Peptides against a protein of PDB entry 5HOI. Designs and how they scored, part 80

Target 1, 351 residues: chain A of PDB entry 5HOI
Amino acid sequence: FRYMPFSPAGTPFGFTDRRYLTMNEVGYVSTVKNSEQYSITVSFFDVGRFREYHFEDLFGYDLCFLNEKGTLFGQSKTGQIQYRPHDSIHSNWTKIIPLQAGERITSVAATPVRVIVGTSLGYFRSFNQFGVPFAVEKTSPIVALTAQNYRVFSVHYSQFHGLSYSLSELGTSSKRYYKRECPLPMSLPNINSDMKKDANLDYYNFNPMGIKSLFFSSYGDPCIFGSDNTLLLLSKWRSPEESKWLPILDSNMEIWKMSGGKETTDIHVWPLALAYDTLNCILVKGKHIWPEFPLPLPSEMEIRMPVFVKSKLLEENKAILNKKNEIGADTEAEEGEEDKEIQIPVSMAAE

## One batch from the design tools (peptide; made by RFdiffusion4, then SolubleMPNN)

Design b1_p13_4_s3 (from b1_p13_4, 4 letters changed)
Fold by OpenDDE base, seed 4:
Structure b1_p13_4_s3 (fold): chain B 351 residues (1-351), chain A 13 residues (1-13)
Amino acid sequence: as target 1 above (351 residues)
Amino acid sequence: MKASDVIKELLSE
């Protein structure tokens, strides 16, 4: 097994000189190889909110994370990272992460408030958005990272234990764990079945974990999309005993249904984000399971899981809060209520 | 765009 640099929804070069370093709901980052250099373009889906920009990459960045405020780049072998704010008001910064012999940066994540670097030796490094370091923690080998605000979803790999995950919050003074290296019930790519197609071999060599993407939902729930094309959502993560992975979407089955039961072996879902009850994704037709160039427009795939209850309960709770505010009830909204997990009534979990 | 509409388009190609 070899640790490879992972970025959310990143694509391989394949037989081309170009690939996506990352993509999500904000946009997509592409790199084009030009001799020994790379040209990076940061593109956005909301062209009214953001301006596309490009730059020459002399380092060969192979890690990327895009957020609403900037783009984090990393070079897995050299340990170089660069943060580029989308706004010109803030300066770019570059740092070198100290790596041991054979250590690689395996994943990077960035939020408007945190930068996270994970390594093949399990070094978890945290920084603020300006690159000021907070801490270095030793964990199991990190294979993937995503982050939202102060929360970090990390995927770990051990040869003995397989995949595990952690969910943590990076406060100013301390790291809190909601989940610490718990088993991740995601299937690894099956080398024997999947390798029958050359395109699957290329993807496996690029991403041996088969994690197409991981993200936080709009509700702050960790999501992961594996090689089986199943979207897993971590529910009830605030309650250690009640926390479970929900298979909220089998994308192969949904494609099959949407086709009217036709053979759809050449249609693939490429996950971007989970917004409410919709998977934002790229639909890909072809031999490759990943999007090529130009990038197709994002598509919305509705999820039919009990997450509908969470959306309705959130809308109802917002409507109740808005009505209370109109009635002039000084409900001191304790800052702690936004972070309460909406209890889904047990009656709706049985349908 | 809805995935259902895009899949119909992709299947018509």
Scores: peptide ipSAE 0.544, ipTM 0.951, DockQ to the pose 0.576
Fold by OpenDDE base, seed 5:
Structure b1_p13_4_s3 (fold): chain B 351 residues (1-351), chain A 13 residues (1-13)
Amino acid sequence: as target 1 above (351 residues)
Amino acid sequence: MKASDVIKELLSE
């Protein structure tokens, strides 16, 4: 096994000179080989809100994380990271992460308030958005990271224990764990069954964990999309004893249903984000399970949330909207995010 | 775009 650099929805080069470093609901980051250099382009789906930009990469960035405020780049071998705000008013910053012999940065994440670096030796490094370090923690080897606001979803790999996950909050003074290295019930790529196609071997060599993406939902729930094309959502994570992974979408089954039961073995879902009750994704037709160039337009795939979750979410969103309308403009009330736990009723899991 | 519409298009190619 080899630790590879992971970025959410990143694609391999394949037989081309170009790949996506990352993509999500905000946009997509591409890199093109140009002799010994790379050209990076940061593109956005909302062209009215953001302007596409490019730069020359002399370092060969192989890690990327895109958010609404900026792009974090990393070089897995050298330990170099760069944060580039989308707004030209804010300065870029660069830092070298100290790596031990054979250590690699395996994943990076960035929010408007935090930067996180995870390594193959399990070093979890946290920074603010300006690259000021908070802490270094040693965990099990990190294979993937995502973050939303102050929350971090980390995936760990041990040769003895397989996949685990942590969910933590990076406050100003301390790290809180909601979950700490708990078992992750995600299937790893099956080399014997899945590697019958050369394209699957190329992808496995790029991403041995088969994690196509991981993100937080619009409701702040950790989501992961594995090689089995199942979207898993971590429900009830605030209640450690009640927390469970929900298979909220089998994308292969959903494509099959949408086709009217036709053969769909060449149609693939590439996950971007979970917005409310819809998976934002790229639909790909072809030999490769990942999008090529140009990037197809994003598609919305409805998830099978239990009807009671949709109704509670609609009621909670209405209650939030009504509270926002009743609170007139004047008070700088610290919006304490009322961490309303979405209770999925037990009865719908058995039908 | 709805995934159902895009899948129909992709299956017509």
Scores: peptide ipSAE 0.545, ipTM 0.951, DockQ to the pose 0.590
Fold by OpenDDE base, seed 1:
Structure b1_p13_4_s3 (fold): chain B 351 residues (1-351), chain A 13 residues (1-13)
Amino acid sequence: as target 1 above (351 residues)
Amino acid sequence: MKASDVIKELLSE
C-alpha cells in the first residue's frame, strides 16, 4: 500500500497531460502539465457568482480543495500549501508544512474559516483561513479530508485496522470529537477483480482507497462515495450510540433502473455533492470511470432516503418553514408528499 | 439536469 494524495473527486492524468485536481458543487479545478510547469484553472458552475481564473503552478500541486470563498492547493511531497481566495479582496498566502522523512500530505481541506492538512503519518494540522496555525494533533494516518464550516470529516487508514473515520469540530479554543477513529464500513477496491481492466489499474494507482469523493451534505451529514459506487451517509452523528452509516444510494442500481434494465457497464457516476435528497454528480460514458475534458454538465440523481432520514428532513423542513412563517413569508404549505413508500432494495430485504 | 434524461441521451449514442 502507498499513501497517495487525495482530493475530493480528483481524476488521474491517465494518458493525458490534464486532470481535475478536485471538483464539487462549486466548481472544478483542472491542471495541465506543461514541460516544466503546470497551468491551473479554477472554474465554476455558477458563472454568475464566480469568475474563472488561472495561474501558473511552479510547484506541481497534487492536492486541492475548492469552496465558495477560495481554493486550497497542496504539494504532497514538499509540504507547500497555497490558499487562493476567489475574490481580489483577500490576498493569496503560501506556507510550507514541515514534513518528516517519507511523510506526505495526503489530503487538504478548506472552509471559509478553517484550513486542514492531513498527512501519511497522521499529523492533523489546523489553521484559520489566513494560514495561522491552531494545533497539531497526532492521529492514525489520514487518507482523506473534507470540511464544512468548523466541522472536519477525516478518513484514516491502518494496515491492522483498515479504514476508520473521525468527525470533529474545530472551535476557536478546542477540537471536539463527535466520532474519533471509529470503524468505517466501506469496502476497499479489490485489486484482483477490478484490475483486469487497465483503466481500473490506473485509477487504483491514483487512488488506492477507491474513495471517489467525500463531502458534507447540505444538512451537514458526512458522506462518502467509494469504489462500490455506494453513497454512504453518516446518520445521527450527534448521538454517539445512535450514529450509523446509511447506504442511501447504490448508483449502479439507479443507473440500471434509469436505463430500463439495459447494460450500463460503461456508464459511471462521478459524485460531486449531496444537496437535500439529490446527488449532484457527473455522468460519464466510456472506458474511464472519471470525467474527461470537457467536463459534462452536472446531473441530479434523486436519492431514496431511508424513512428515518426522511423524518429528520421533514422536521428540518418544518423548522425552516416555521422560521419563514415567523418572518412573514406566505409560503403555501404543500402538504402532499408524505406517502412515497421507500422501497428497500431487494438485495437488502433478503436477510 | 435530471440524471434520467442524461442517461437516456448517453444510451442513444
Scores: peptide ipSAE 0.543, ipTM 0.950, DockQ to the pose 0.669
Fold by OpenDDE base, seed 3:
Structure b1_p13_4_s3 (fold): chain B 351 residues (1-351), chain A 13 residues (1-13)
Amino acid sequence: as target 1 above (351 residues)
Amino acid sequence: MKASDVIKELLSE
């Protein structure tokens, strides 16, 4: 096994000179190899809100994280990171992360308030948005990171224990754990069955964990999308004893249903984000399970969330609205759409 | 765009 650099929804080069470093609901970051250099483009889905920009990359950034305020880049081998705000108000900054011999940056994440770096030796490094360090923690080897506001979802791997996850909050004074290196019930890629197709082997060599993406939902729940094309959501993570992973979408099954039961073995879901009960994704047709160039427009796939998750989300939204109203923010109350009983997916009803 | 509409389009190609 080799620790590879991971970025959310990043794609391999394959036999091309270009790939996506990352993509999510905000946009997509591409890199093109030009001899010994790279040209990076940061593109956005909301072209009215953001302006596309590009720059020459002399370092060969192989890690990326995009948010609404900026893009974090990293070089897995050298330890170089760069943060580029989308606005011109804040300056770009560059930093070298000290790496031990053979250590790699395996993942990076950035929010408007935090920068996180994870390594193959399990160094978890936290910074503010200006690259000022908060802390260094030693964890199990980090293979993936995502972050939203002050929260960090980390995936860890050990040869002895397999996959684990942590959910933490990076306050100003301390790190709080909601979950700390708990077992992650995600299947690893099956090398023997799926690797008969060259395209699957190329993807496995790029991403041996098979984590296509991980993100926080719009409600702040950790989500992960594995090689099995199942979207897992961490439910009730505030209650340690009640917290569980929910298989909220089998994307292969949903594609099959939407096709009317046709063969759909060449149609693939590439996950971007979860907004409410809708998976934002790229639908890909072809031999590659990842999007090529040009990037297709994002598609919305409705998710039948379990009723108990939807009710809790409605309560949390009401609580957020009530707090906004107490703070005197005139947000017009859009009228409540009726509680349509969302039927639990048959895959969840088989207990 | 709805995934159902995109899947129908992709299957018509």
Scores: peptide ipSAE 0.544, ipTM 0.950, DockQ to the pose 0.651

Design b1_p13_4_s4 (from b1_p13_4, 7 letters changed)
Fold by OpenDDE base, seed 4:
Structure b1_p13_4_s4 (fold): chain B 351 residues (1-351), chain A 13 residues (1-13)
Amino acid sequence: as target 1 above (351 residues)
Amino acid sequence: MKASEVIKQVLSE
């Protein structure tokens, strides 16, 4: 097994000189190989909110994470990272992550408040958005990272234990774990079945874990999309005993249904984000399971899981809060209520 | 766009 640099929804070069370093709901980052250099373009889906920009990459960045405030780049072998704010008000910064012999940066994540670097030796490095270091922790080998605000979802791999995950919060003074190296019930790519399609071989060489993407939902729930094209959502993660992975979408089955039961072996879901009850994704037509150039427009795939209860309960709770505010009840909204997990009534979990 | 509409379009091509 070889640790490869992972970025959310990143694509291989394949037989081309270009690939996506990452993509999500904010946009997509592409790189084009030009001799020994790369040209990176940061593109956005909301062209009214953000301006596309490009730059020459002399380092060969193979890691990327895009957020609403900036883009984090990393070079897996050299340990170089660069953060580029989208706004010109803030300066770019570059750092070298110290790597041991044979250690690689395997994943990077960035939020408006945190930068996270994970390595093949399990070094978890945290920084603020300005690159000021907080801590270095030793974990199991990190294969993927995503982050939202102060929360980090990390995927770990051990040859003995397979895939595990952690969910942590990076406060100013300490790291809190909600989940620490718990088993991740995601299937690894089946080399024998999936490699029989030559077009998939390049992808599994690029991403041997088959993790197409991982993200936080709009509700702050960790999501992962594996090689089986199933979207898993971690529910009840605040309650250690109640926490479970929910298979909220079988995208192959949904494509099959949407086709009217036709064979759709050339249609693939490429995950971007989960917004409420909709998977934002790229629908890919072709031999490759990943999007090529130009990038198709994002599509919304509705999820039919009990998460509908969470959306309705959130809307109802917002409507109740708005009505209370109109009635002039000084409900001191304790800052702690936004972070309460909405209890789904037991009656709705049985349908 | 809804995935169902895109899939219908893609299958009509």
Scores: peptide ipSAE 0.340, ipTM 0.899, DockQ to the pose 0.561
Fold by OpenDDE base, seed 3:
Structure b1_p13_4_s4 (fold): chain B 351 residues (1-351), chain A 13 residues (1-13)
Amino acid sequence: as target 1 above (351 residues)
Amino acid sequence: MKASEVIKQVLSE
């Protein structure tokens, strides 16, 4: 096994000179090989809100994380990271992360308030948005990171224990764990069955964990999308004893249903984000399970959230609205759409 | 766009 640099929804080069470093609901970051250099482009889905920009990359950034305020880049081998705000108000900054011999940055994440770096030796490094360090923690080897506001979802791998996850909050003074290196019930890629196609082998060599993406939902729930094309959501993570992973979408099954039961072996879901009960994704047609160039427009796939998640989300939204109203923010109350009983997906009803 | 509409288009090509 080799620790590879991971970025959310990143794609391999394959036999091309270009790939996506990352993509999510905000946009997509591409890199093109230009001899010994790279040209990076940061593109956005909301072209009215953001302006596309590009720059020459002399370092060969192989890690990326995009948020609404900026893009974090990293070089897995050298330990270089760069944060680029999308606005011109804040300056770009660069930092070298000290790496031990053979250590790699395996993942990076950035929010408007935090920068996180994870390594193959399990160093978890936290910074503010200006690259000022908070702490260094030793964890199990980190293979993937995502973050939203002050929260971090980390995936860890050990050869002995397999996949685990942590959910933490990076306050100003301390790190709080909601979950700490708990078992992650995600299937690893099956090399023997799925890798018979050359295209899948190339992807496995790029991403040996098969984690296509991980993100926080719009409600702040950790989500992960593995090689099995199942979207897992961490439900009730605030209650340690009640917390569970919910298989909220089998994307292969949903594609099959949407096709009218036709063969859909050449149609693939590439996950971007979860907004409410809708998976934002790229639908990919072809031999490759990842999007090529040009990037297709994002598609919305409705998910049948378990009723218990939707009710709690409605309560949390009401509590957020009530808190906003107590703070005197005039947000017009859009009228409550009725509680339509969302039928539990048949894959969840088979227990 | 709805995924169901995109899938119908992609399967009609």
Scores: peptide ipSAE 0.340, ipTM 0.898, DockQ to the pose 0.657
Fold by OpenDDE base, seed 1:
Structure b1_p13_4_s4 (fold): chain B 351 residues (1-351), chain A 13 residues (1-13)
Amino acid sequence: as target 1 above (351 residues)
Amino acid sequence: MKASEVIKQVLSE
C-alpha cells in the first residue's frame, strides 16, 4: 500500500496533460502540465457569484480543497500549502508544513474558518483561515479529509485495522471528538476484480482507497462515496451509541433503474455533494469512471433516504418553516409529500 | 438537471 494525495472528487491525469485537482458543489479546480510548470484554473458552477481565475503553479500542487471563500492547495512531498481567496479582498498566503522523512501530506481541507492538513504519519494540523496554527495532533495515518465550518471528517488507514473515521469539531480553544477512529464500514477496491480493466488500474494507482469523494451534507452529516459507488451517510453522529452508517444510495442501481434496465457499464456517477435528498454529481459516459474535459454539467440524483432520516429531515424542515413563520414570511405549507413509502432494495430485504 | 433526463439523453446517443 502507498499513501497517495487525496482530494475530494479529484481525477487522475491518465494519458492526458490535465486533470481535476478537486470538484464539489461550488466548482472544479483543474491543472494542466506545462513543460516546467502547471497552470491551475479555479472554475465555478455559479458564474454569477464567482469569477473564474487561473495562476501558474511552480510547485506542482497535487492536493486541493475548494470552498465558497477560497481554494486550498497542497504539495504532498514538499509540504507546501497555499490558500487563495476567491475575492481580491483577502491576500493569498503560503506556508511550509514540516514533514518527516517519507511523510506526505495525504489530504487537505479548508472552510471559511479552518484549514486542516493530514499526513501519512497521522499528523493532524489545524490552522485558521489565515494560516495561524492552532494545534498538531498525532492520529492514525490520515488518507482523506473534508470539513464544514468547524467540523472535520477524517478517514484513517491502518494496515492492521483497515479504515477508520473521526468526526471532530475545531473550536477556538479545543478539539472535540464526536467520533474518534471508529471503524468505517466501507469496502476497499478489490485489486483482482477491478484491475482487469486498464482504466481502473490507473484510477486505483491514483486513489488506492477508492474514495471518490467525501463531504458533509447540507444538514452537516458526513458522507462518503467509495469504489462500490454506494453513498454512505453517518446518521445520528451526535448520539455516540445511536450513530450508524446508512447506505442511502446505490448509484449503480439507480443508473440501472433510470436506464429502464439496460446495460449501463459505461455510465458512472462522480459525486460532488449531497444537498437535502439530492446527490449532486457528474454523470460520466465512457471508458474512464472519472470525468474528462470538458466537464459535463452537474446532475441531480434523488436519494431514497431511510424513514428514520426522513423523520429528521421533516423535523428540520418543520423547524426551518417555523423559523420562517416567526419572521413573517407567508410560506404556504405544502402538506402533501408524507406518504412516499421507501422501498428498501430487495438485496437488503433478503436477510 | 435531473440525472434521469441526462441518462435518457446519453442512452439515445
Scores: peptide ipSAE 0.340, ipTM 0.898, DockQ to the pose 0.656
Fold by OpenDDE base, seed 5:
Structure b1_p13_4_s4 (fold): chain B 351 residues (1-351), chain A 13 residues (1-13)
Amino acid sequence: as target 1 above (351 residues)
Amino acid sequence: MKASEVIKQVLSE
């Protein structure tokens, strides 16, 4: 096994000179090989809110994380990281992460308030948005990171224990764990079944964990999308005893249904984000399971949230609305979303 | 765009 640099929804070069370093709901970051250099472009889906920008990369950044305020870059071997705000008013900063012999940065994440670096030796390094360090913690080897606000979702790998996850909050004074290295019930890529196509072998060599992406939902729930094309959501994570992973979308099954039961072996979901009850994704047609160039427009795939997740989200939203109403903000929210009876799929009624 | 619409388009090509 080799630790590879992971970025959310990053793509391999394949047989091309270009790839996506990362993509999400904000946009996509591409890199193009130009002799010994790279050209990086940061593109956005909301072209009215953000301006596309590019720069020459002399370091060969192989890690990336995009948020609404900036882009974090990393070089897995050298330990160099760079944060580039989207707003030109804010300065770029660069830092070298000290790495041991053979250590690699495996993942990076950035929010408007935190920068996180994870390594193949399990070093978890936290910074503020200006690159000021908070702490270094040693965990199990980190293979993937995502973050939202002060919260970090980390995926760990051990040869003995397989995949685990942590959910933590990076306060000003301390790190709080909601979950600490708990088992992650995600299927790893099956080399014998999935690698029958050369295209899948290229992807496996790029991403041995098969984690296509991980993100926080719009409600702040950790989500992960594996090689099995199932979207998992961590429900009830605030209650450690009640916390469970929910398979909220089988994307292969959903494509099959949407096709009317036709063969869809050349149609692939590439996950971007979960917004409310919709998976924002790229639908990919072709031999490769990842998007090529140009990037297709994002598509929305409706998820079947279990009724208990929708009810709790509705209760949390009502509690947020009631708190806003107690604060005297006269925002006339229109009444009109009718109680559509959520038909429970028959397959979940058999327990 | 809805995924169902995109899939219908992609399958009609």
Scores: peptide ipSAE 0.340, ipTM 0.898, DockQ to the pose 0.628

